# Peptides against a protein of PDB entry 5CWW: the designs that were tried, part 20

Target 1, 194 residues: chain A of PDB entry 5CWW
Amino acid sequence: VPKLQGPFDFDLNPEDEQDDEVELKDIYVIGEKPRVADLMRGEEEELEMMKEDQHNGLSLNIICLLSTSGQVKICLDIDGVEAQWLPPRSKNKRLFAPPPEPPSLLTFQTFDTLKPAEVTPDGWPMFSEDATSPYSFYVTHPAGITYISLTPWVFRLESELQSDSEAGTEFRIDLLAKGQGSERDRIFTQTRTQ

## One batch from the design tools (peptide; aimed at target 1 P14 T113 P116)

Design b2_p16_2 (made by RFdiffusion4)
Pose (drawn by RFdiffusion4):
Structure b2_p16_2 (pose): chain A 174 residues (1-35, 56-194), chain P 16 residues (1-16)
Amino acid sequence: VPKLQGPFDFDLNPEDEQDDEVELKDIYVIGEKPRNGLSLNIICLLSTSGQVKICLDIDGVEAQWLPPRSKNKRLFAPPPEPPSLLTFQTFDTLKPAEVTPDGWPMFSEDATSPYSFYVTHPAGITYISLTPWVFRLESELQSDSEAGTEFRIDLLAKGQGSERDRIFTQTRTQ
Amino acid sequence: ELKEHRIDPEKFAEAF
């Protein structure tokens, strides 16, 4: 039985989130690819409100187990800092009028690319893609350049990143 | 009517 890791702290998490934004209904994880895509796990979170949050596993989740009984507890040991994810982007997929209090939006994988996926909700369906943004970040991680890292990363962070488009809307039908 | 929040460039650069 491996150690239960969490609750993960969301670095740069949006402040003043509403109840239906904090409450989660689905999770979709795009695993890191071997060193074609991003060498990082991408953790996608879907709230009741239909809010989608794109998180990057900067630290890297790895195999962990609780300590054996052979280990003696040390008083002057530092407290274990909680695990962390980097909140890259957060966006709505529903208008306020489309949010149902007990709605169960769902993630769906795209057959052609793991970096594209869908959100389904009684209000409608939404296509989402992280490309080419994830490729641009991976290229910088594999960059052969001696310098310009902070400069190039700044442009990437200023990039709009993921793209989203509504493909279907259900009207006056719950 | 849709909301969006993006990461701070300085903080994103620090992460990498």

Design b2_p16_2_s1 (made by RFdiffusion4, then SolubleMPNN; from b2_p16_2 with H5Y K11E A13V E14K)
Fold by OpenDDE base, seed 4:
Structure b2_p16_2_s1 (fold): chain B 194 residues (1-194), chain A 16 residues (1-16)
Amino acid sequence: as target 1 above (194 residues)
Amino acid sequence: ELKEYRIDPEEFVKAF
């Protein structure tokens, strides 16, 4: 049985002007690319071919958070939060290891998908996947639908994470942070029929 | 225009 994980701690958040407790409505998780090296132990040739495909995705989990206001937070799991299974009810009172420190998430980007006039107290925005890309998704709200893509930065980040050279990493990461963020496009807007 | 907030690049660099 999967264990409920959380709470997550947000160590690094962009300073948003929102002093108000953001009520989260949905969570969308993009799992890390499978470590093909660990899974393909014995098929080294296929492994190398798959490593050459620079588009295999990010080796970090991405956690997207969606608020009632339609604000999206894109968070990176730097600590590598693994899916925890409920331990089998083994009778051994393993001394409660201190609860592991809550996993820290790094908020890469925060952005609105709704205009202030579109925000409603009873609004229920939801994530939905893009069948064409694991790094793209939609935010659906009664006011409209927004397409989001992480592709502008995710593959660049992966390239840095897989780089054997520490030389220039800081510079490239800095450029990534300053560079193009997530793509955001309103693909549908609900027109109020007057 | 819809608001966007980005991580501080210096903080982002320190995370890796």
Scores: peptide ipSAE 0.515, ipTM 0.939, DockQ to the pose 0.748
OpenDDE base, seeds 1, 2, 3, 5: peptide ipSAE 0.511, 0.512, 0.510, 0.514; ipTM 0.939, 0.938, 0.938, 0.939

Design b2_p16_2_s2 (made by RFdiffusion4, then SolubleMPNN; from b2_p16_2 with E1S H5Y K11E E14K)
Fold by OpenDDE base, seed 3:
Structure b2_p16_2_s2 (fold): chain B 194 residues (1-194), chain A 16 residues (1-16)
Amino acid sequence: as target 1 above (194 residues)
Amino acid sequence: SLKEYRIDPEEFAKAF
C-alpha cells in the first residue's frame, strides 16, 4: 500500500512572492529520470543508449502546482522523494523509525497564465500533458489554453547536476536561475461572445 | 504583462 507522503515543506520560495493564500486546484508531477545505476542491476546493453541522449531529462522530480487564479508554481524536489510504501502488516511491532523529515520543495519559478480580467470565481484550470515532450504541458481554463515548456532551463540544470567537477558549478547554477525561465505561450483565447 | 517571480539565484545555487 502506498504511504501517504506529505505535507511538503516549501523551504525556498521567491522573496517577491506574496504569501497570499493560494487555493490550489491541480498538481502535475514530472518524474525524475531513472538513475542509470538503478536500471543497470539487470541489462548492461541499454546503458550505452541512455548515456548518449544528454537530453533525456532531469534527475530531480518536478512538482507543478496550479491555483484557481491560473498561477503556476514550478517546484523542485531536491531531497529526492522516494516512493514510500507502508510496511507489510507483519505482526511484529517494528519500532516505527521516526517519520522521515518532510521532503523540502524548492520553488524555482512562479507565474500567471491568466490576466486579472480572465480570472473567475468558478474557473477551474487544469493541467494536461504534452505527448511530444515530457517537460512540456498545457494549462486549460475556460478563458484559454497556455502552453508551458521547462526545456529552456531543465537540461542545463541536469548538465550541472551530472558534472563531476564542483568547480564553478555554484556560479553556473546562479547564472541559470538568472537566465531564461519556463516558456509560456497562450495558444488559444476564448472569444467572449458579447 | 503577466506576473513572474523567480527564486533568488544565490539561494538557489546554495541548495545544491
Scores: peptide ipSAE 0.483, ipTM 0.930, DockQ to the pose 0.728
OpenDDE base, seeds 1, 2, 4, 5: peptide ipSAE 0.390, 0.481, 0.457, 0.481; ipTM 0.906, 0.929, 0.922, 0.930

Design b2_p16_2_s3 (made by RFdiffusion4, then SolubleMPNN; from b2_p16_2 with H5Y K11A E14K)
Fold by OpenDDE base, seed 4:
Structure b2_p16_2_s3 (fold): chain B 194 residues (1-194), chain A 16 residues (1-16)
Amino acid sequence: as target 1 above (194 residues)
Amino acid sequence: ELKEYRIDPEAFAKAF
């Protein structure tokens, strides 16, 4: 049985104009790239080839949050939150384990997909995957559909995470954060039937 | 224009 996980803390959450109480409507998780090193133990040549492929994805889980207002938060799981299963009944719950620190998510970017006039109290925006890219998805709302892509930064971040040298990494990550963020494109807008 | 908010780059860089 899957264990309910959370609450999650949002570390370094960008200041947004939204009220502290954001009603979330949907969550979209982009799983981490399988650690090739862990999967290919003993296949060093194939491992090297796969490490060179900078387009294999991010080694961190990405958690996308969608609010009623159509706001998207792109969060990085630095702590490596794994899907937890309920322990088999037989293991003594160590009653005295300090409550695990809630896993933290690093909010990389927050952005709106809806104009203020498109936001409705009963709005129910939803995520949907892009079958052609693991790092692209859609936000569907009655007012319209927005395409989102994380590709402008995700592979650059992965390159830094996989770098053998810590030299200049902080600087390059700083530049990455200042650079091109997630792509956002409204691909459909519902015509208001007058 | 639709609003966008970014992480503080310096804070982000220090998180790794």
Scores: peptide ipSAE 0.530, ipTM 0.938, DockQ to the pose 0.758
OpenDDE base, seeds 1, 2, 3, 5: peptide ipSAE 0.526, 0.527, 0.527, 0.528; ipTM 0.938, 0.938, 0.938, 0.938

Design b2_p16_2_s4 (made by RFdiffusion4, then SolubleMPNN; from b2_p16_2 with H5Y E10K K11A E14A)
Fold by OpenDDE base, seed 5:
Structure b2_p16_2_s4 (fold): chain B 194 residues (1-194), chain A 16 residues (1-16)
Amino acid sequence: as target 1 above (194 residues)
Amino acid sequence: ELKEYRIDPKAFAAAF
């Protein structure tokens, strides 16, 4: 039987994020790139083609959270959260295992997709995929549609994660976090019939 | 302009 996972702790909440309980409406997960070397034992040509594609994606899962107000939070799964199963009904409950630490997610970015005047109490924003890119998606709300792309940073982060040199990695990741975040573009706005 | 909420970049970099 699958084990219910969560709640997750969020590491690195923004300093200017209000302590107000954010009501979540949707979750969007971008899975980690497959370990192609492990899957393609014997297909060296396809492995080379996949390595040459500068767009192979991130080795970490990305978890996107969407609030009722249209706030998006982009999180990274550094620990590699796996599916958990209920332990077999063996009679030996090890009574004294310390409770496992709650799983954590690392916050990369938080941003609004709606103006304050567009937020409604009954608003239900939702994620939808972009069929053309695994690292792009849409936020749909009655007030409008926003395009989001993670491409400005995701491939640079992957390059640092795959670097053989530990020297300067922390500094380069610090610069990445200070640099250009996710692309955000309002592609449609609903005309209020006055 | 729509608001962005920034994390601490140093704390983020130290997580890797």
Scores: peptide ipSAE 0.469, ipTM 0.924, DockQ to the pose 0.679
OpenDDE base, seeds 1, 2, 3, 4: peptide ipSAE 0.458, 0.468, 0.462, 0.464; ipTM 0.922, 0.924, 0.923, 0.923

Design b2_p16_3 (made by RFdiffusion4)
Pose (drawn by RFdiffusion4):
Structure b2_p16_3 (pose): chain A 174 residues (1-35, 56-194), chain P 16 residues (1-16)
Amino acid sequence: VPKLQGPFDFDLNPEDEQDDEVELKDIYVIGEKPRNGLSLNIICLLSTSGQVKICLDIDGVEAQWLPPRSKNKRLFAPPPEPPSLLTFQTFDTLKPAEVTPDGWPMFSEDATSPYSFYVTHPAGITYISLTPWVFRLESELQSDSEAGTEFRIDLLAKGQGSERDRIFTQTRTQ
Amino acid sequence: ELREHRGTKEGLLRLF
């Protein structure tokens, strides 16, 4: 039995989140690819409100077990800092009028690319893609350049990143 | 009516 890791702290998490934004209904994870895509896990979170949050696993989740009984507890040991994810982007997929209090939006994988996926909700369906942004970040991680890292990363963070488009809307039908 | 929030570069720079 491996150690339970969490609750993960969301670095740069949006402040003043509403109840239906904090409450989660689905989770979709795009695993890191071997060194074609991003060498990082991408953790996608779907709230009751239909809010989608794209998190990057900067630290890297790896194998971990609780300590054996052979280990003696040390008083001057530092407290274990909680695990962390980097909140890259957060966006709505529903208008306020489309949010149902007990709605169960769902993630769905795209057959052609793991970096594209769908959100389904009684209010409608939404297509989402992380490309080419994830490729741009991977190229910078593999960059052969001696310099310019901070400069190039600043442009990428200023980039709009993921793209989202509604493909279907259900009208006056719950 | 849709909202959006975005992270900063300092978070990404942790990879470097």

Design b2_p16_3_s1 (made by RFdiffusion4, then SolubleMPNN; from b2_p16_3, 6 letters changed)
Fold by OpenDDE base, seed 2:
Structure b2_p16_3_s1 (fold): chain B 194 residues (1-194), chain A 16 residues (1-16)
Amino acid sequence: as target 1 above (194 residues)
Amino acid sequence: ELKEWRGSAEGLMKLF
C-alpha cells in the first residue's frame, strides 16, 4: 500500500503569506528527468544525442500548488521525494525512530493568475498539462485560462545543478533569482455575460 | 498588476 506523504515544509515563503492561510485546490507535479546516465549505461551514442538535446529538464521534481485565489506556488523538491510504501506489518515496532523530518520544498516563485476582482468564493482553479512541453501548463478558472511556462529558468537552474564548479555559483544563482521568472500569459478571459 | 514573488538567491543556494 502506498504511504501517504506529507505534510511538506515550505522553505522561502513570502513574508506576508502564511502557508497555513492558503487554501490549496490543486497540485501539479513535474517529475525530475530520468538520469540518462543511469538508464543508458550501455549506449554511449544515445547518451551523446540526449546531451545535445538542450531540452534536458530539471533534475529536481517541481511541485506546483494552486490556491482557491488562483495563486500558483512553484516549489522545488530539495530532498528528492521518493514513493514510499507502508512497511510490512513486521512486529518489531522500532518505537523510537524519530518521525522522519517532513520533506522540504523550496519555493522558487509565487504568482497570481487571477485579479482580485476575478476571485470568487466558489472558484475552482485547476491545473491542466501542456502536451507540447513538460515544463508548461495551464491554470483554468471560470474567469479565464492562464498559460504558464517554467522554461525561462528551469534549464538555467539545471545547468547550475550540473556544474562541477562551485566557483561563481552564488553569483549565477543570484542572476537566476533576479532574472526572468516563469512565463505567465492569460490566453483566455471569460466575458461576463451580463 | 498580478502579484509575483521570487525566492531569494540565499534560499536557492540550499540546492547546492
Scores: peptide ipSAE 0.560, ipTM 0.948, DockQ to the pose 0.773
OpenDDE base, seeds 1, 3, 4, 5: peptide ipSAE 0.557, 0.552, 0.558, 0.556; ipTM 0.948, 0.947, 0.948, 0.948

Design b2_p16_3_s2 (made by RFdiffusion4, then SolubleMPNN; from b2_p16_3, 6 letters changed)
Fold by OpenDDE base, seed 4:
Structure b2_p16_3_s2 (fold): chain B 194 residues (1-194), chain A 16 residues (1-16)
Amino acid sequence: as target 1 above (194 residues)
Amino acid sequence: SLKEYRGSAEGLLKLF
């Protein structure tokens, strides 16, 4: 039986305090790609495909959250939200295992997709996938459609996660944090007929 | 301009 996962603890920076009032409407999950190290344990054919794919995805799950206001939060799953199945009812495992700490989500980026004037109380923004890229998606709202891409940073982050050297990691991560974030492009705007 | 927040480098370093 699948275990209900959550609640997630958001490692929200205090600057995200505005998040406490954010009503979430949708969630979009980008599953982790197999690590090269994990592939080394698998069939050689999968290893060759990943070596050839210079665009190996992130080895972390990405959880995108969407509010009624069209705010998107891009979170990284630090602890690995594995599909938790209810442990098989083994009779004897102690009832009092402390509940596993909820998985911590690290906020990578938060951004608006709607202007304040476009936000409506009954607004229902939704995620939709981009069939051409697992790291790109759309936010649809009656006011408009926004294209989002995580590609500007995902591969750089993965490169750091797979690095055998800790040398310079702090510097490179600082550059990543301050560098180009998620791409955000309004591809359609509903013209208000005045 | 639409609002944007970026996570800290310190936060990202928790991944390593």
Scores: peptide ipSAE 0.519, ipTM 0.939, DockQ to the pose 0.741
OpenDDE base, seeds 1, 2, 3, 5: peptide ipSAE 0.517, 0.518, 0.517, 0.517; ipTM 0.939, 0.939, 0.940, 0.940

Design b2_p16_3_s3 (made by RFdiffusion4, then SolubleMPNN; from b2_p16_3, 5 letters changed)
Fold by OpenDDE base, seed 4:
Structure b2_p16_3_s3 (fold): chain B 194 residues (1-194), chain A 16 residues (1-16)
Amino acid sequence: as target 1 above (194 residues)
Amino acid sequence: ELKEWRGSAEGLLKLF
């Protein structure tokens, strides 16, 4: 049986977002790509395929959260939230391990996909994957469809995470934080039939 | 224009 995960703590939230006001409707998870080093413990043949995919995905899980208002929050899983299965009911040791500290999420970006006039109380925005890219997805709402891509920053962040040099990391991360965020493009808008 | 918020560099530096 899958273990229910959460609540998640957000290490970075917009100061203006009262956590209490965001009703989440959907979650989209982009799993970490296995580190080449972790795969090097496996068969040598997969090593060649991984070198050619120069686009080493992020070594962190990305958790995307979608609100009723069409707000998307892009979070980085810094604690490595693995899918937890309930341990088989082995009887005895209720070691009351202190509840594991809730996994912390680092908010990379938050953005709206809907205009205020498009937000409806019964609106149910949903994520859907892009089959062509693991770092791209869609937000579908009755008012329209928005394409989102994390590619503008994900690979740059991964490059820093894999860097053996701490020199200049702060500067490069500052550039990344201030640079191009997630791509957001409204690909369809429902025309209000008057 | 649709609102956007970006995490701080200080926050991202916690990854390192």
Scores: peptide ipSAE 0.550, ipTM 0.946, DockQ to the pose 0.764
OpenDDE base, seeds 1, 2, 3, 5: peptide ipSAE 0.548, 0.548, 0.542, 0.546; ipTM 0.946, 0.946, 0.946, 0.946

Design b2_p16_3_s4 (made by RFdiffusion4, then SolubleMPNN; from b2_p16_3, 6 letters changed)
Fold by OpenDDE base, seed 1:
Structure b2_p16_3_s4 (fold): chain B 194 residues (1-194), chain A 16 residues (1-16)
Amino acid sequence: as target 1 above (194 residues)
Amino acid sequence: SLKEWRGSAEGLLKLF
């Protein structure tokens, strides 16, 4: 039986986010790219071809949260949330290890996809995948459709995570945090016919 | 413009 995962602890919300009780409507997960070394323990030759695809994805899971108001929160899974199964009911009262601490999420970015006038109490925004990119997706709402891409920062973050040099990491991460965030483009807006 | 919030560099440094 799958173990229920969550609630997630948010380690760091952006300072400017009032943790108003945001009603979540949808979740979109971008899984970590498996370390090619762990998958390819038997096939050395295919390992080289996958290294050349410059689009090495992030080695962390990305969790996108969508509110009723069309707010998107992009979170990074620090602890690497693995699928957990309930231990088989073995008869022996093995002292259940204390439940693992809830996984910690780091908020990378939060942004709106709707204007205040487009927000409705009955609005139901939803995520939709982009078949052309694992790091791009859509937010669909009755008022319109927004394209989102994480590509401006995800590859830079991965480069830092894989860097052997501790020198200058703080400076480069500061530049990344202040640099270009997720791409966000409204691709469709519903015209209100009067 | 639509609102945007960014995480701190201090937060991202916890990944390392």
Scores: peptide ipSAE 0.532, ipTM 0.943, DockQ to the pose 0.704
OpenDDE base, seeds 2, 3, 4, 5: peptide ipSAE 0.532, 0.530, 0.530, 0.530; ipTM 0.943, 0.943, 0.943, 0.943

Design b2_p16_4 (made by RFdiffusion4)
Pose (drawn by RFdiffusion4):
Structure b2_p16_4 (pose): chain A 174 residues (1-35, 56-194), chain P 16 residues (1-16)
Amino acid sequence: VPKLQGPFDFDLNPEDEQDDEVELKDIYVIGEKPRNGLSLNIICLLSTSGQVKICLDIDGVEAQWLPPRSKNKRLFAPPPEPPSLLTFQTFDTLKPAEVTPDGWPMFSEDATSPYSFYVTHPAGITYISLTPWVFRLESELQSDSEAGTEFRIDLLAKGQGSERDRIFTQTRTQ
Amino acid sequence: SENELRPDYRPLEQLL
């Protein structure tokens, strides 16, 4: 039995989130690829409101177990800092009028790319993609350049990143 | 307002 890791702290998490934004209904994880895509796990979170949050696993989740009984507790040991994810982007997929209080939106994988996926909700269906943004970040991680890292990263963070488009809307039908 | 989406939240852009 491996150690339960969490609750993960969301670095740069949006402040003043509403109840239907904090409440989660689905989770979709795009695993890191071997060193084609991003060498980082991407953790996608879907709220009741239809809000989607894209988180990056900067630290890297790895194999962990609780300590053996052989280990003696040390008083002057530092407290274990909680595990962390980097909140890259947060966006709505529903208008406020489309949000149902007990709605169960769902993630779906795209057959052609793991970096694209769908959100389904009684209000409609939404296509989402993280490309090419994830490729641009990976290229910088593999950069052969001696310098310019902070400069290039700033442009990438300023980039709009993921793209989203509604493909279907259900009208007056719950 | 009920029929409009909020701007995307992108915290790394705000730090720049």

Design b2_p16_4_s1 (made by RFdiffusion4, then SolubleMPNN; from b2_p16_4, 5 letters changed)
Fold by OpenDDE base, seed 1:
Structure b2_p16_4_s1 (fold): chain B 194 residues (1-194), chain A 16 residues (1-16)
Amino acid sequence: as target 1 above (194 residues)
Amino acid sequence: SLYTLRPDYRPLAELL
């Protein structure tokens, strides 16, 4: 039986404290890149070819959250949240180990897909995948459709995570978080036929 | 049940 996971703790920016009122409507998860080294155990030649493909995705899971207002939060799973299963009903009273600390999700980016005038109280925006890229997706709302791509930063972040240089990693990641926004393109806007 | 997102305000750099 799958274990119910959560609650998750979200590391939000203090500027996002207004989030106490954010009603989430949808979640989109981008899984971590497979550990090629673990999958290719014994195929050193294919491992070298896959390392040369600079397009290996992020080693962290990405969790995208979508609010009624069309706000998107991009969260990173630092702790590596895995699917958990309920232990088989063994009659042994396993001592209540304190519940493991809830996994932390780090808010990397927050952005809007709707203009303030497009936001409706009954709005239900939804995610949909892009079949052409694992790091791209769409947000669909009655007001329009927005294309989103994480590609401007995801590969750079991966490069920093894989760097052996502890020195300056903090500074470089902070620079990425502040400087490299996700691509956002409104591909369709609903024309109100007057 | 609304999942209450509890903000844990650690700088990105302390979590990575």
Scores: peptide ipSAE 0.019, ipTM 0.515, DockQ to the pose 0.063
OpenDDE base, seeds 2, 3, 4, 5: peptide ipSAE 0.015, 0.016, 0.016, 0.016; ipTM 0.514, 0.527, 0.531, 0.549; seeds 2, 3, 4, 5 fail the geometry check

Design b2_p16_4_s2 (made by RFdiffusion4, then SolubleMPNN; from b2_p16_4, 6 letters changed)
Fold by OpenDDE base, seed 5:
Structure b2_p16_4_s2 (fold): chain B 194 residues (1-194), chain A 16 residues (1-16)
Amino acid sequence: as target 1 above (194 residues)
Amino acid sequence: SLYTLRPVYRPLAELL
């Protein structure tokens, strides 16, 4: 039987402590790039083609959260959350294992998709996938549709995660978080017929 | 070491 996971701790900036009361409406998960090297043991030619595609996806899961206000939080799964199952009914309760620390999600970026005047208390924005890119998606709200792309930073983050040099990795990742944000484009706006 | 990334907030007003 699958085990229910959560709650997750969110590593938020202390300045965003007021955001802890944000009502979430939707979640969108971008899965980590499969370790094709581990799955394709013996298909060296397909492995080379997948390495030459410079569009090597991120080795971490990305979790996108959407609030009633149209705020998007982009979170990274640094701990590598795996599917868990309930232990078999073996009577040996390891009574003395400390409870595992709750898994944490790292908030990488936060941004809005709606203007303050477009926000409604009964608003229910939703995510939808882009069939052309795993790192692009749409936010749909009654006020309009916003295109989002993570491509400006995802590939740079992956290059830092795969770097053999531990020296300065934290500093370079902090610069990525503060630097180029996700691309956002309002592709449709609903005209209020007065 | 869990890199403590600080979330960056960017308002929509910078893009419009």
Scores: peptide ipSAE 0.017, ipTM 0.432, DockQ to the pose 0.084
OpenDDE base, seeds 1, 2, 3, 4: peptide ipSAE 0.014, 0.016, 0.017, 0.018; ipTM 0.483, 0.479, 0.487, 0.493; seeds 1, 4 fail the geometry check

Design b2_p16_4_s3 (made by RFdiffusion4, then SolubleMPNN; from b2_p16_4, 5 letters changed)
Fold by OpenDDE base, seed 5:
Structure b2_p16_4_s3 (fold): chain B 194 residues (1-194), chain A 16 residues (1-16)
Amino acid sequence: as target 1 above (194 residues)
Amino acid sequence: SLFELRPVYRPLAELL
């Protein structure tokens, strides 16, 4: 039987702890790049083509959270959340294993998709996929549609995660988080016919 | 080592 997972702990900045009251409306998950080397034991030619495609995706799951206000939080699954199953009814209760620490998600960036005047109490923004890119998506709200792309940072983050040099990796990732954010473009705005 | 990333907030007003 599958085990219910969650709640997840979100490592939010203490300044964002005031946003604990943000009602979430939708979740969008971008799965980690499959370890093609583990799946394709024997198809060396396809493995080489996938290595030459400089668009090697992120080795971490990305979890996008959307609030009623149209705020998006981009979170990274650092711990690698795996599917958990209820232990078989075998009587050996290992009573003494400390409960596993709850899985944590790291908030990488937060941004808005709506102007304050577009926010409504009954607003229900939703995610939708972009069929052309796994790292691009749309936020749809009654006020308009916003295109989002993670491509400005996702490939740079993967390069840092795969680097053999532990020296300065933390500093480079901190610069990446503070630097180029996700691309955002309002592709449609609903005109209120007064 | 879990890299402690600090979340960055960017309002829509920076894009308009």
Scores: peptide ipSAE 0.020, ipTM 0.520, DockQ to the pose 0.070
OpenDDE base, seeds 1, 2, 3, 4: peptide ipSAE 0.018, 0.018, 0.017, 0.018; ipTM 0.513, 0.512, 0.503, 0.511; seed 3 fails the geometry check

Design b2_p16_4_s4 (made by RFdiffusion4, then SolubleMPNN; from b2_p16_4, 5 letters changed)
Fold by OpenDDE base, seed 1:
Structure b2_p16_4_s4 (fold): chain B 194 residues (1-194), chain A 16 residues (1-16)
Amino acid sequence: as target 1 above (194 residues)
Amino acid sequence: SLLELRPVYRPLALLL
């Protein structure tokens, strides 16, 4: 039987502690890049072609959260969420295993998809996938549709995660978080008929 | 120690 995973702890900024009141409306998960080396074990030629595709995705799962306000929160699964199964009913309740530390999600970026005047209390924005890119998606709201792309930072973040140099990784990732935002394009706006 | 990535809030720049 699959195990329900969570709750997740969110490493929120103290400024986001006021976000405890954020009513979430949708969730979108971008799975980590397949470990091509594990999947293509025996297909070395295809593995080389897939390595030459410099656009190997992020080795971390990305969890996108969408609020009623059209705020998107991009979270990274740093610890890695693996599919867990309920342990077989072993009669020996090892009562003393400390509960596994809850998986932590790191908030990488937060941004809006709606103008303040477009936000409604009964708003129900939703995610939709982009079939052409695993790192792009749409946010649909009655006020309009916003295209989102994570491509400006996802590949650079992966490059930092794969770097053997621990030196300056913190600084470079901080620069990525601060500098390179997700692409956000309003592709449709509902014209209020006067 | 994976970095304390501080969440960055980016408001929707009103494309004025």
Scores: peptide ipSAE 0.021, ipTM 0.495, DockQ to the pose 0.068
OpenDDE base, seeds 2, 3, 4, 5: peptide ipSAE 0.012, 0.012, 0.018, 0.018; ipTM 0.490, 0.489, 0.536, 0.495

